# Peptides against a protein of PDB entry 7AL2: the designs that were tried, part 35

Target 1, 85 residues: chain A of PDB entry 7AL2
Amino acid sequence: YEIMLIRPKTIDDINYVVDQVLEESNPVILDLSFLEKESPANFKLAGEKIKQMRSNYGAEALLLSRCNDKNLIIIAPKGVSLVRK

## One batch from the design tools (peptide; aimed at target 1 G47 K51 N71)

Design b2_p29_3_s2 (made by RFdiffusion4, then SolubleMPNN; from b2_p29_3, 11 letters changed)
Fold by OpenDDE base, seed 5:
Structure b2_p29_3_s2 (fold): chain B 85 residues (1-85), chain A 29 residues (1-29)
Amino acid sequence: as target 1 above (85 residues)
Amino acid sequence: SELEEKIIELNKFIGASEEEIEETLKRLL
């Protein structure tokens, strides 16, 4: 599989993340910092999509980093395990 | 701390369980 890297800025970007996880079975490392700062509505939408992927499709989600300019989360499709050493 | 609070908030945002939040705090702080 491929690991996708994206800093979503639009609804299309959010849907791209969903497609990558659910349709392509690719993990996505996404930075939500743009949406968090610039679009509360789309930030909320992104969170809802993440929760839906976890609850309905067995995806995993993990916060990787939080700093001034980053909000990094990895979303892994079912079958790709996120393992902490 | 403020960072801790933000980490907790973001974890809740993505639907993390209390256990996952605890592990994330351990990892990131």
Scores: peptide ipSAE 0.634, ipTM 0.918, DockQ to the pose 0.887
OpenDDE base, seeds 1, 2, 3, 4: peptide ipSAE 0.634, 0.632, 0.625, 0.630; ipTM 0.918, 0.917, 0.916, 0.917

Design b2_p29_3_s4 (made by RFdiffusion4, then SolubleMPNN; from b2_p29_3, 12 letters changed)
Fold by OpenDDE base, seed 1:
Structure b2_p29_3_s4 (fold): chain B 85 residues (1-85), chain A 29 residues (1-29)
Amino acid sequence: as target 1 above (85 residues)
Amino acid sequence: SEKEKKIIELAKFIGMSEEEIKETLEELL
């Protein structure tokens, strides 16, 4: 598999993340800082999609970093586990 | 702290469990 890196800016980008996780089975490292600042509606949508992938499709999602200009999250599809060392 | 509050808020936003949040706080603070 591949690990995708993206800073979503549009609904299309959000759907791309969903497709990568659910259809391509690729982990995604995403930065939600653009949506958080520029589109409260799409930020909310992104969060809902992440929760849905966790609840309904066995995805894992963890916060990697939080600062003023960064909101880094990793989402792993079912079958790829996230492990702390 | 404010930083801690923001981490907790975002972690809950994406559906992390209490245990995952605790471990994340230990990592990021």
Scores: peptide ipSAE 0.719, ipTM 0.937, DockQ to the pose 0.925
OpenDDE base, seeds 2, 3, 4, 5: peptide ipSAE 0.719, 0.718, 0.718, 0.719; ipTM 0.937, 0.937, 0.936, 0.937

Design b2_p29_4 (made by RFdiffusion4)
Pose (drawn by RFdiffusion4):
Structure b2_p29_4 (pose): chain A 85 residues (1-85), chain P 29 residues (1-29)
Amino acid sequence: as target 1 above (85 residues)
Amino acid sequence: SSEEVLSEYLDAPDELKDDAFETVEKWTS
């Protein structure tokens, strides 16, 4: 499989992440810092999509890093386990 | 209750837990 890296800027990028996790079953490492400071509406929308994927489709999501200009999240689909060691 | 709400969206290690809560509060505001 592939791990996709993205910093979403538009609704199309949000739909891109939904499709990678749900259709391609690829984990996505995404930086939500652009949406957080540029479009609070789309930041809330991106979070709602992450909640739906976990609730209904068994995706795992993990915060990897949070600092000025970075909010790094990993989304792993059902079938890729995030194992803490 | 706060930890249940956080688990609906994401998980975080202890050193990033507060930041995870703040992120979730922004999503649910």

Design b2_p29_4_s1 (made by RFdiffusion4, then SolubleMPNN; from b2_p29_4, 17 letters changed)
Fold by OpenDDE base, seed 5:
Structure b2_p29_4_s1 (fold): chain B 85 residues (1-85), chain A 29 residues (1-29)
Amino acid sequence: as target 1 above (85 residues)
Amino acid sequence: DEKKLLEEYLSAEEELYEDALELVKKILE
């Protein structure tokens, strides 16, 4: 598999994340800081889609880094295990 | 077909912004 990196800015970017996780079975490292600051509506959408991938499709999410200018998480598809040590 | 249905499902199953924020906060903690 491939690991995709993206800082989503648009609905198309959010849908790209969904496609990578559910269709391509690729982990995605996301920086949600842009959506959180610039588009509450798209931030909500991203959060709901992440929730749905976790709840309905066996995806997992894990914090990578949190600071003033970035919110980095990884979303792994079903079949790729995330282990925090 | 399945992809379009999935996109419609994910778009339709909305929660309030505050609920989405809480979810992200839990992931980021």
Scores: peptide ipSAE 0.026, ipTM 0.518, DockQ to the pose 0.054
OpenDDE base, seeds 1, 2, 3, 4: peptide ipSAE 0.018, 0.024, 0.020, 0.019; ipTM 0.506, 0.458, 0.495, 0.461

Design b2_p29_4_s2 (made by RFdiffusion4, then SolubleMPNN; from b2_p29_4, 13 letters changed)
Fold by OpenDDE base, seed 3:
Structure b2_p29_4_s2 (fold): chain B 85 residues (1-85), chain A 29 residues (1-29)
Amino acid sequence: as target 1 above (85 residues)
Amino acid sequence: SEEEILNEYLSASPELYEDALELVKKILS
């Protein structure tokens, strides 16, 4: 699989993330800092989509880092997990 | 409110911060 990196700016970008996780089974590292600052409505939508993927499709989401210039999370599709040895 | 939106988002993601970030960096190196 591929690991996708994206900083979503539009609803189309959010839907692209959903497609990558659910249809392509690709993990996604995403930075929500643009949506948080520029579009509260789309920021809320992104959160709702993440909750739906976790609740209904077995995805997992982890907050990696949050500061003034970044809001990084990783979303892992069902069957893919991060493991430390 | 923006605070409510942020809380909703954070509730969807467990917190690992620097420890998880370091793990990801190692995977990508």
Scores: peptide ipSAE 0.025, ipTM 0.499, DockQ to the pose 0.118
OpenDDE base, seeds 1, 2, 4, 5: peptide ipSAE 0.021, 0.023, 0.022, 0.023; ipTM 0.455, 0.428, 0.509, 0.500; seed 5 fails the geometry check

Design b2_p29_4_s3 (made by RFdiffusion4, then SolubleMPNN; from b2_p29_4, 14 letters changed)
Fold by OpenDDE base, seed 5:
Structure b2_p29_4_s3 (fold): chain B 85 residues (1-85), chain A 29 residues (1-29)
Amino acid sequence: as target 1 above (85 residues)
Amino acid sequence: KDEEILNQYLSAPEELYNDALELVKKILS
Protein backbone atom coordinates (compact mmCIF):
# COMPACT_ATOMS: atom_id res chain seq x y z
CA TYR B 1 0.00 0.00 0.00
CA GLU B 2 0.91 3.66 -0.21
CA ILE B 3 0.90 6.32 2.47
CA MET B 4 -0.84 9.45 1.25
CA LEU B 5 0.14 12.90 2.48
CA ILE B 6 -2.39 15.70 2.21
CA ARG B 7 -3.33 19.04 3.71
CA PRO B 8 -7.02 19.20 2.80
CA LYS B 9 -8.42 22.50 1.64
CA THR B 10 -11.75 21.55 0.03
CA ILE B 11 -14.59 19.10 0.32
CA ASP B 12 -13.08 17.27 -2.63
CA ASP B 13 -9.90 16.81 -0.61
CA ILE B 14 -11.90 15.43 2.31
CA ASN B 15 -13.64 12.97 0.04
CA TYR B 16 -10.27 12.03 -1.43
CA VAL B 17 -9.10 11.08 2.06
CA VAL B 18 -12.18 8.95 2.59
CA ASP B 19 -11.64 7.22 -0.73
CA GLN B 20 -7.99 6.53 0.04
CA VAL B 21 -8.77 4.98 3.40
CA LEU B 22 -11.93 3.05 2.59
CA GLU B 23 -11.57 2.20 -1.10
CA GLU B 24 -7.83 2.08 -1.66
CA SER B 25 -6.88 0.88 1.84
CA ASN B 26 -4.08 3.43 2.00
CA PRO B 27 -3.06 5.13 5.23
CA VAL B 28 -3.29 8.91 5.11
CA ILE B 29 -1.26 11.45 7.00
CA LEU B 30 -3.44 14.54 7.22
CA ASP B 31 -2.71 18.10 8.14
CA LEU B 32 -6.03 19.59 9.20
CA SER B 33 -4.57 22.99 9.99
CA PHE B 34 -5.93 24.65 6.87
CA LEU B 35 -9.50 23.54 7.46
CA GLU B 36 -9.26 24.30 11.16
CA LYS B 37 -8.27 27.88 10.45
CA GLU B 38 -10.09 28.64 7.22
CA SER B 39 -13.30 26.62 7.19
CA PRO B 40 -15.03 25.61 10.41
CA ALA B 41 -17.75 23.88 8.40
CA ASN B 42 -15.32 21.73 6.44
CA PHE B 43 -13.26 21.08 9.55
CA LYS B 44 -16.39 19.72 11.20
CA LEU B 45 -17.12 17.66 8.10
CA ALA B 46 -13.62 16.19 8.13
CA GLY B 47 -14.03 15.28 11.78
CA GLU B 48 -17.35 13.60 11.14
CA LYS B 49 -15.89 11.61 8.26
CA ILE B 50 -12.98 10.47 10.41
CA LYS B 51 -15.34 9.50 13.21
CA GLN B 52 -17.46 7.54 10.77
CA MET B 53 -14.45 5.72 9.38
CA ARG B 54 -13.40 4.77 12.89
CA SER B 55 -16.84 3.80 14.10
CA ASN B 56 -18.17 2.00 11.06
CA TYR B 57 -15.19 0.75 9.07
CA GLY B 58 -12.56 -0.11 11.63
CA ALA B 59 -10.16 2.67 10.73
CA GLU B 60 -7.74 3.99 13.33
CA ALA B 61 -6.75 7.60 13.80
CA LEU B 62 -3.96 9.11 15.85
CA LEU B 63 -2.95 12.69 16.50
CA LEU B 64 0.72 13.00 15.60
CA SER B 65 1.47 16.66 16.14
CA ARG B 66 -0.38 19.77 17.17
CA CYS B 67 1.48 23.05 16.88
CA ASN B 68 1.23 26.52 15.39
CA ASP B 69 1.21 25.42 11.76
CA LYS B 70 0.24 21.76 11.98
CA ASN B 71 -2.59 19.52 13.00
CA LEU B 72 -1.16 16.20 11.89
CA ILE B 73 -3.24 13.04 12.05
CA ILE B 74 -2.60 9.58 10.69
CA ILE B 75 -5.59 7.54 9.58
CA ALA B 76 -5.03 3.85 9.02
CA PRO B 77 -7.53 1.67 7.20
CA LYS B 78 -8.72 -1.60 8.60
CA GLY B 79 -5.92 -4.09 8.14
CA VAL B 80 -3.15 -1.60 8.78
CA SER B 81 -2.50 -1.45 12.49
CA LEU B 82 -1.18 1.49 14.44
CA VAL B 83 0.80 -0.13 17.22
CA ARG B 84 2.51 1.50 20.16
CA LYS B 85 5.81 -0.09 21.13
CA LYS A 1 -16.64 22.99 20.13
CA ASP A 2 -15.93 20.96 17.02
CA GLU A 3 -12.19 21.34 17.47
CA GLU A 4 -12.32 20.04 21.01
CA ILE A 5 -14.51 17.11 20.06
CA LEU A 6 -12.20 16.17 17.21
CA ASN A 7 -9.18 16.38 19.47
CA GLN A 8 -10.86 14.09 21.97
CA TYR A 9 -11.46 11.49 19.28
CA LEU A 10 -8.06 11.74 17.64
CA SER A 11 -5.62 12.74 20.35
CA ALA A 12 -3.19 10.45 22.07
CA PRO A 13 -0.66 10.97 24.82
CA GLU A 14 2.29 13.03 23.70
CA GLU A 15 4.64 10.12 24.25
CA LEU A 16 3.04 8.31 21.32
CA TYR A 17 4.42 10.83 18.84
CA ASN A 18 7.85 9.28 18.47
CA ASP A 19 6.38 5.80 18.43
CA ALA A 20 4.04 6.79 15.64
CA LEU A 21 6.89 8.28 13.63
CA GLU A 22 8.85 5.09 14.01
CA LEU A 23 5.87 3.09 12.83
CA VAL A 24 5.48 5.26 9.75
CA LYS A 25 9.15 4.83 8.95
CA LYS A 26 8.78 1.08 9.20
CA ILE A 27 5.83 1.14 6.83
CA LEU A 28 7.87 3.09 4.30
CA SER A 29 10.86 0.75 4.51
Scores: peptide ipSAE 0.018, ipTM 0.459, DockQ to the pose 0.149
OpenDDE base, seeds 1, 2, 3, 4: peptide ipSAE 0.017, 0.016, 0.015, 0.017; ipTM 0.458, 0.457, 0.447, 0.445; seed 3 fails the geometry check

Design b2_p29_4_s4 (made by RFdiffusion4, then SolubleMPNN; from b2_p29_4, 14 letters changed)
Fold by OpenDDE base, seed 2:
Structure b2_p29_4_s4 (fold): chain B 85 residues (1-85), chain A 29 residues (1-29)
Amino acid sequence: as target 1 above (85 residues)
Amino acid sequence: SEMELLNEYLSASPELLDDALELVKKILE
């Protein structure tokens, strides 16, 4: 698999993340900082889709880093385990 | 504030993303 890196700015970008996780089975490192600052509505949507992927499709998600200019989350598809050492 | 609480929660408990996202949802509603 490939690890995708994206800082989504649009709904299309959010759907790209969903497609990568569910259809391509690729983990995604996601920076939500743009949406958080520029579009509360799309930020909320992104969060809801992450929850749905976890609840309905067995995806795993983990916060990597949170600060003023970044909000990094990794989401892994079912079959790729996130293990903290 | 709730936003401050969210930031503290995210920083302290990165493994508990589900709870953090739930709090975000409440703030944005």
Scores: peptide ipSAE 0.023, ipTM 0.465, DockQ to the pose 0.173
OpenDDE base, seeds 1, 3, 4, 5: peptide ipSAE 0.021, 0.020, 0.023, 0.017; ipTM 0.444, 0.489, 0.426, 0.388

Design b2_p29_5 (made by RFdiffusion4)
Pose (drawn by RFdiffusion4):
Structure b2_p29_5 (pose): chain A 85 residues (1-85), chain P 29 residues (1-29)
Amino acid sequence: as target 1 above (85 residues)
Amino acid sequence: SPVLEKVNELMEEEKFDEATDLLIDYMTS
């Protein structure tokens, strides 16, 4: 499989992440810092999509890093386990 | 935000699941 890296800026980028996790079953490492400071509406929308994917489709989501200009989240689809060691 | 301060604290404590859940709840609030 592939791990996709993205910093979403638009609704189309949000839909891109939904499709990678749900259609392609690829994990996505995404930086939500652009949406957080530029579009609070789309930042909330991106979070809602992440909640739905975990609730209904068995996706795992993990916060990897949070600092000024970075909010790094990994989303793993059902079938890729995030194993803490 | 007190919620985001708590997220940072949880990150320092390596409680990544709790920090993640709290951040997503904040985003969707």

Design b2_p29_5_s1 (made by RFdiffusion4, then SolubleMPNN; from b2_p29_5, 15 letters changed)
Fold by OpenDDE base, seed 2:
Formats: sequence, C-alpha cells, structure tokens
Structure b2_p29_5_s1 (fold): chain B 85 residues (1-85), chain A 29 residues (1-29)
Amino acid sequence: as target 1 above (85 residues)
Amino acid sequence: SPVLEEIDKLLKQKKYEEATELYLEYATS
C-alpha cells in the first residue's frame, strides 16, 4: 500500500481521503489546518467522515500533533494497525 | 478554548487516543 499525505482544502479533497482509505486501503496522513481555519463547514464534514470510517468500516484514526499551522491526524484502513511503542 | 487546551494537554501527555476523541468531537460540534 501507499501512505498518502494531504492538506485538504475542498470537498473533493475530503472525498479523496475517503476514497484512499476505503477503496484503495491506503493510510492517510491528513493535515486539517486549512479547513479548521478557513472552512468550519468542511472541517465539520471532514470530522464526520473520519467518525463514519471508524464506526462503519473499521478504520482507525489518531491525532498526532496540533499547532498553529498544522493539525495532523493519521487514518488507517482496516487491516493496517496503528501501534505506539 | 478550554476544549482545545485540553486536547493540547492530552497530546503533551502522549494520550493520543483521548486527544483524538476530544478533537473529533470538537470538529463535529
């Protein structure tokens, strides 16, 4: 599999993330800083999509870091485990 | 924001699971 890196700015970007996790089974490192600052509606949508992937498709998500210009969360598809050592 | 401050505290404590849950609730509030 591939590990995708994306800082989404649009709904199309959010749907791309969903497609990568659910259809391609690729982990995604997601920077939500743009949406959190610039689009409350799409920030909420992104959060809802993450919750849905966790609840319905066995995805796992972990917030890795949060700062002024970067909010990093990794989303792993079912079958890829996130392990903290 | 008290919620964001708590999220940051949890991350500093390496409580990633708790931070994630709170962050997702914040995002979808």
Scores: peptide ipSAE 0.789, ipTM 0.954, DockQ to the pose 0.899
OpenDDE base, seeds 1, 3, 4, 5: peptide ipSAE 0.788, 0.788, 0.789, 0.789; ipTM 0.954, 0.954, 0.954, 0.954

Design b2_p29_5_s2 (made by RFdiffusion4, then SolubleMPNN; from b2_p29_5, 15 letters changed)
Fold by OpenDDE base, seed 2:
Structure b2_p29_5_s2 (fold): chain B 85 residues (1-85), chain A 29 residues (1-29)
Amino acid sequence: as target 1 above (85 residues)
Amino acid sequence: DEKLKEIDKLLEEKKYEEATDLYLDYATS
C-alpha cells in the first residue's frame, strides 16, 4: 500500500481522503490546519468523515500533533494497525 | 477554549486516543 500525505483545502480533498482509506486501503497522514483556520464548515465535515470511517469501516485514527500551522492526524484503513511504543 | 487546552494536555501526556476523540468532538461541535 501507499501512505498518502495531504493538507486538505476543499471538499474534493476531503473526499479524496475518504477514497484513499476506504477504496484504496491506503493510510493517510493529513494536516487539518487549513480547514480548521479557513473553513469551519469543511473542518466539521472532515471530522464527521473521520468519525464515520472509524465507526462504520473499522478505520483507526490518531491525532499526532496540534499547533497553529499543523494539525496532523494519521488514518489507517482496516487491516493496518497503528502501534504506539 | 477548554477543549483545546485539554487536547494539548492529552497530547503532552501521550494519551493520543483520548486526544483524538476530544479533537474530533471539537471539530464536529
Scores: peptide ipSAE 0.784, ipTM 0.951, DockQ to the pose 0.891
OpenDDE base, seeds 1, 3, 4, 5: peptide ipSAE 0.784, 0.784, 0.784, 0.784; ipTM 0.951, 0.951, 0.951, 0.951

Design b2_p29_5_s3 (made by RFdiffusion4, then SolubleMPNN; from b2_p29_5, 17 letters changed)
Fold by OpenDDE base, seed 1:
Structure b2_p29_5_s3 (fold): chain B 85 residues (1-85), chain A 29 residues (1-29)
Amino acid sequence: as target 1 above (85 residues)
Amino acid sequence: DEKLKEVDELLKQKKYEEATELYLEYATS
């Protein structure tokens, strides 16, 4: 698999994340800082999609950092485990 | 925002799971 890096700015970007996780089974490192700052509606949508993937598809999501305009979340599809040592 | 303040505090404490839950709650509120 591939690890995707994206700072979504549009609904298309959000859907791209969903596709990568659910269809391609690729982990995504997601920076939500743009949406959080610029689009409350799409920020909410992104959050809802993440929750949906966790609840319905066995995805795992973990907030890694919130600083310097980088709100980084790792989203792992089912079958890819996030392990902290 | 009170939730974001708590998220940042949780991250500082390396409580990433809890920070994630609260951040997603904030995002979808």
Scores: peptide ipSAE 0.780, ipTM 0.950, DockQ to the pose 0.926
OpenDDE base, seeds 2, 3, 4, 5: peptide ipSAE 0.779, 0.779, 0.779, 0.779; ipTM 0.949, 0.949, 0.950, 0.950

Design b2_p29_5_s4 (made by RFdiffusion4, then SolubleMPNN; from b2_p29_5, 15 letters changed)
Fold by OpenDDE base, seed 2:
Structure b2_p29_5_s4 (fold): chain B 85 residues (1-85), chain A 29 residues (1-29)
Amino acid sequence: as target 1 above (85 residues)
Amino acid sequence: SSTLEEVDKLLKEKKYEEATELYLEYATS
């Protein structure tokens, strides 16, 4: 699989993330800093999509960092485990 | 916000799961 990096700015970008996780089974490293600052509605949508993927599809998500306008979350599809050692 | 301040505190404490839950609640509130 591939690991995707994206800083979403639009709904299309958010849907791209969902497609990568659910359809392509690729982990995504997601920077939510643009949405958090610039689009409350799409920031909320992104959060809802992450919750839905966790709740309904067995995805796993972890917030890795919040600093310097970079809010990083890794989203792993079902079958890819996030392990901290 | 106080919620984001708590998220940042949890990250500093390396409580990533709890930070994630709180951040997602913040995002969808």
Scores: peptide ipSAE 0.781, ipTM 0.948, DockQ to the pose 0.914
OpenDDE base, seeds 1, 3, 4, 5: peptide ipSAE 0.780, 0.780, 0.780, 0.780; ipTM 0.948, 0.948, 0.948, 0.948

Design b2_p29_6 (made by RFdiffusion4)
Pose (drawn by RFdiffusion4):
Structure b2_p29_6 (pose): chain A 85 residues (1-85), chain P 29 residues (1-29)
Amino acid sequence: as target 1 above (85 residues)
Amino acid sequence: SLLRDFEVANRIIEKGEELLEEQEEEEEE
């Protein structure tokens, strides 16, 4: 499989992440810092999509890093386990 | 501690709501 890296800027990028996790079953490492400071509406929308994916489709989501200009999240689909060691 | 799953999603949603409220206050001013 592949791990996709993205910093979403538009709704199309949000739909891209939904499709990678749900259709391609690929984990996505995404930086939500652009949406957080540029579009609070799309940042809330991106979070809602992550909540739906975990609730209905068994995706795992993990915060990896949070600092000025970075909000790094990993989304693993059902079938890829995030194992804390 | 690690932040994952519903905690991560709810944190993103709550933060977005707070930022939208701040924008509304600025427009009213």

Design b2_p29_6_s1 (made by RFdiffusion4, then SolubleMPNN; from b2_p29_6, 14 letters changed)
Fold by OpenDDE base, seed 5:
Structure b2_p29_6_s1 (fold): chain B 85 residues (1-85), chain A 29 residues (1-29)
Amino acid sequence: as target 1 above (85 residues)
Amino acid sequence: SLLEGDEVADGLIKEGEKLLEEKKKKELE
């Protein structure tokens, strides 16, 4: 599999993330900083999509970094385990 | 600290809701 890195700016980008995780089984490292600043609605939507992927498909999510102007999250498909040491 | 599991998504949703409220507040002012 591939690890995708994306800073989504549109709904299409959000759907791309969903596709990568669920259809391609690729982990995705998300930078939500753009949506957080420019589109609270799509930012919330991204969160809802992550919740859906976890609830319905067993995806995992982990916050990598949270600070001013940066919000990094990794989402992994069910087949990929996220482990923190 | 690193958040994981449902805390990540719930946190995003909660923050999003807050941001939306703030945006609407500014819009109405």
Scores: peptide ipSAE 0.662, ipTM 0.907, DockQ to the pose 0.907
OpenDDE base, seeds 1, 2, 3, 4: peptide ipSAE 0.658, 0.658, 0.659, 0.662; ipTM 0.906, 0.906, 0.906, 0.907

Design b2_p29_6_s2 (made by RFdiffusion4, then SolubleMPNN; from b2_p29_6, 14 letters changed)
Fold by OpenDDE base, seed 2:
Structure b2_p29_6_s2 (fold): chain B 85 residues (1-85), chain A 29 residues (1-29)
Amino acid sequence: as target 1 above (85 residues)
Amino acid sequence: SLMMGDEVADDLIKRGEELLKKKEEEEKK
């Protein structure tokens, strides 16, 4: 599999993330800092999509970093294990 | 500690909702 890195700016970008996780079975490292600043609605939508992927498909999510100009999260499909120690 | 699982998405949703409320209040002024 591939590990995708993306900083989504639009709804299309959010849906691209969903496709990468569910259809391509690729983990995605995403930076939500743009949406948080520019579109609270799409920021919330991204959160809802992540919750849906976990609930319906067994995806996992892990916070990597949250600071100024960065909000990094990794989302992995069910077949890829994420472990926090 | 760092968030994992449902806490990640729930935090995003909560923060997004708070930001939307703030934006609505600013637009009313």
Scores: peptide ipSAE 0.717, ipTM 0.930, DockQ to the pose 0.895
OpenDDE base, seeds 1, 3, 4, 5: peptide ipSAE 0.716, 0.716, 0.716, 0.716; ipTM 0.929, 0.929, 0.930, 0.930

Design b2_p29_6_s3 (made by RFdiffusion4, then SolubleMPNN; from b2_p29_6, 15 letters changed)
Fold by OpenDDE base, seed 5:
Structure b2_p29_6_s3 (fold): chain B 85 residues (1-85), chain A 29 residues (1-29)
Amino acid sequence: as target 1 above (85 residues)
Amino acid sequence: SMMMGDEVADSLIEEGEKLLKEEEKKKEE
């Protein structure tokens, strides 16, 4: 699999993330900083999509970095284990 | 501690809701 890095700006980008995780089985490192600043609606939508992927498809999510100007999340498909030490 | 699982998604949703409320306030001002 590939590890994708994306900073989504549109709904299409969010759907691309969903496709990468669910259809391609690729983990995605997600930078939500743009949506957080420019589209709270799509920022919330991204969170809802992550929750849906967890609930319905067994995806996992891990916060990588959160600060004033950064919001990095990794989303992994069910077959990829996320481990924190 | 680092957030995992639904805590991540729930935090994003909660933050998004707060941001939306803030936008609504700014729109109504």
Scores: peptide ipSAE 0.673, ipTM 0.912, DockQ to the pose 0.920
OpenDDE base, seeds 1, 2, 3, 4: peptide ipSAE 0.673, 0.672, 0.670, 0.672; ipTM 0.913, 0.912, 0.911, 0.912

Design b2_p29_6_s4 (made by RFdiffusion4, then SolubleMPNN; from b2_p29_6, 12 letters changed)
Fold by OpenDDE base, seed 2:
Structure b2_p29_6_s4 (fold): chain B 85 residues (1-85), chain A 29 residues (1-29)
Amino acid sequence: as target 1 above (85 residues)
Amino acid sequence: SLMEGDEVADSLIEKGEELLKEEEEKKLE
């Protein structure tokens, strides 16, 4: 599999993340800082999509970093184990 | 500290709601 890196700006980008996780089985490192600043509605939507992927498909999520200019989360498909050390 | 599981998504949704409230307040000014 591939690890995708994306800083989504639109709903199309959010849907791209969903496709990568569910259809391509690729983990995604997601920077939500743009949506947090420019579209609170789409920022919330991204959170809801992550919750749905966990609930319905067994995806896993982990916060990587939160600071002024970035909000990094990794979302992985069910077959990829995320382990915190 | 790091956050994992449902806590990640819940935190994002909660923050989103907070930001939406702030945005609405700005529109009313």
Scores: peptide ipSAE 0.677, ipTM 0.914, DockQ to the pose 0.889
OpenDDE base, seeds 1, 3, 4, 5: peptide ipSAE 0.676, 0.675, 0.677, 0.677; ipTM 0.914, 0.913, 0.914, 0.914

Design b2_p29_7 (made by RFdiffusion4)
Pose (drawn by RFdiffusion4):
Structure b2_p29_7 (pose): chain A 85 residues (1-85), chain P 29 residues (1-29)
Amino acid sequence: as target 1 above (85 residues)
Amino acid sequence: SKQELIDFYEENGFGKELAEEMVNTFYES
């Protein structure tokens, strides 16, 4: 499989992440810092999509890093386990 | 703080359970 890296800026990028996790079953490492400071509406929308994916499709989501200009999240689809060691 | 970061993600559509899970793991690391 592939792990996709993205910093979403538009709704199309949010739909891109939904499709990678749900259709391609690829994990996505995404930086939500652009949406957070540029479009609070799309940041909330991106979070809602992540909640739906975990609730209905068995995706795992993990916060990897949070600092000025970075909010790094990993989303793993059902079938890729995030194993804490 | 840990609680502020949980509230931040909860209020921004991640919901309570997911926000706690993500932020608890982050602060424990």

Design b2_p29_7_s1 (made by RFdiffusion4, then SolubleMPNN; from b2_p29_7 with Q3E D7E F8Y E11K T25A Y27F)
Fold by OpenDDE base, seed 2:
Structure b2_p29_7_s1 (fold): chain B 85 residues (1-85), chain A 29 residues (1-29)
Amino acid sequence: as target 1 above (85 residues)
Amino acid sequence: SKEELIEYYEKNGFGKELAEEMVNAFFES
């Protein structure tokens, strides 16, 4: 598999993340800082999509980093384990 | 705080369970 990196800015970008996790089975390192600052509605949409992937498809998500310009989350599809050492 | 951040993500669509998993791992690292 491939690991995708993206800082989504639009709904299309959010749907791209969903496609990568569910259809391509690729982990995604996601920076939500743009949506968090510029579009509360799309930030919430992104959260709902991640929640749905966890609940319905067995995806996992962890917070990697949080600061003024970063909200980094890794999302892994079912079958790719996230392990904290 | 950890609890404030959990509540923040819960409020923004992530739900309580996912927010707890994400934030707990972050603060325990």
Scores: peptide ipSAE 0.769, ipTM 0.948, DockQ to the pose 0.968
OpenDDE base, seeds 1, 3, 4, 5: peptide ipSAE 0.768, 0.768, 0.768, 0.768; ipTM 0.947, 0.947, 0.947, 0.947

Design b2_p29_7_s2 (made by RFdiffusion4, then SolubleMPNN; from b2_p29_7, 8 letters changed)
Fold by OpenDDE base, seed 2:
Structure b2_p29_7_s2 (fold): chain B 85 residues (1-85), chain A 29 residues (1-29)
Amino acid sequence: as target 1 above (85 residues)
Amino acid sequence: SKEELIEYYEKNGFGKELAEEMVDSYFES
């Protein structure tokens, strides 16, 4: 698999993340800082989709880094285990 | 705080369970 990195700005970008996780089985390192600041609605949409991937497809998501200009989350498909040392 | 951040993500679509998993690991690091 590949590890994808993206800072989504549009709904298309959000759907790209979903496709990578569910269709391609690729982990995604996601920076939600743009949506968080510029589009609360799309930020919530992203959250809902991540929640759905967890609930319905066994994806796992962890918060990697958070500050005023960064909101990094890793999303892993069911087959990829995330382990904190 | 940890709890405040969990509530923040819950409020923004992530739901309580996912928010807890995300934030718990973050604060343990």
Scores: peptide ipSAE 0.771, ipTM 0.948, DockQ to the pose 0.956
OpenDDE base, seeds 1, 3, 4, 5: peptide ipSAE 0.771, 0.770, 0.771, 0.770; ipTM 0.947, 0.947, 0.947, 0.946

Design b2_p29_7_s3 (made by RFdiffusion4, then SolubleMPNN; from b2_p29_7, 9 letters changed)
Fold by OpenDDE base, seed 5:
Structure b2_p29_7_s3 (fold): chain B 85 residues (1-85), chain A 29 residues (1-29)
Amino acid sequence: as target 1 above (85 residues)
Amino acid sequence: SKEDLIKYYEDNGFGKELAEEMVSSYFES
């Protein structure tokens, strides 16, 4: 599989993340800082999509880094385990 | 704080369970 990196700015970008996880079975490292600052509605939409992927499809998500300019989250499809040492 | 950040994500669509998983791992030593 591939690991995708994206900083979503639009709903299309959010849907791209969903497609990568559910259809392509690729983990995604996404930076939600743009949506968090510029579009609270789309930030919430992104959160809802990630929640749905977890609840309905067995995806996992972890927070990697958070600061003023970064909100990095990794989302892994079912079958790719995320392990913290 | 950890709990504040969990609540933040919960309030922004992630839900409580996912927020707890995301944030708890982040704060683990």
Scores: peptide ipSAE 0.775, ipTM 0.947, DockQ to the pose 0.918
OpenDDE base, seeds 1, 2, 3, 4: peptide ipSAE 0.775, 0.775, 0.775, 0.774; ipTM 0.947, 0.947, 0.948, 0.947

Design b2_p29_7_s4 (made by RFdiffusion4, then SolubleMPNN; from b2_p29_7, 10 letters changed)
Fold by OpenDDE base, seed 2:
Structure b2_p29_7_s4 (fold): chain B 85 residues (1-85), chain A 29 residues (1-29)
Amino acid sequence: as target 1 above (85 residues)
Amino acid sequence: SKEDLIKYYEDNGFGKELAKEMVEAFFNS
């Protein structure tokens, strides 16, 4: 599989993340800082879609880093395990 | 705080369960 990197700015970008996780089975390292600052509605939409991927498709998401200009989350599809050591 | 951040993600679409998993892992790493 491939690991995708994206800082989404639009709904199309959010849907791209969903496609990568569910259709392509690729993990995504996601920076939500743009949406968090510029579009509360789309930030919430992104959260809802990540929640749905977890609940309905067995995806896993973890927070990697948080600061003023970074909100990094990794999303892994079912079958790719995220392990903390 | 950890609890404040969990509530923040919960309130922004992630839901309580996912927010807790995300933030607990972050603070315990």
Scores: peptide ipSAE 0.770, ipTM 0.950, DockQ to the pose 0.964
OpenDDE base, seeds 1, 3, 4, 5: peptide ipSAE 0.769, 0.770, 0.770, 0.770; ipTM 0.950, 0.950, 0.950, 0.950

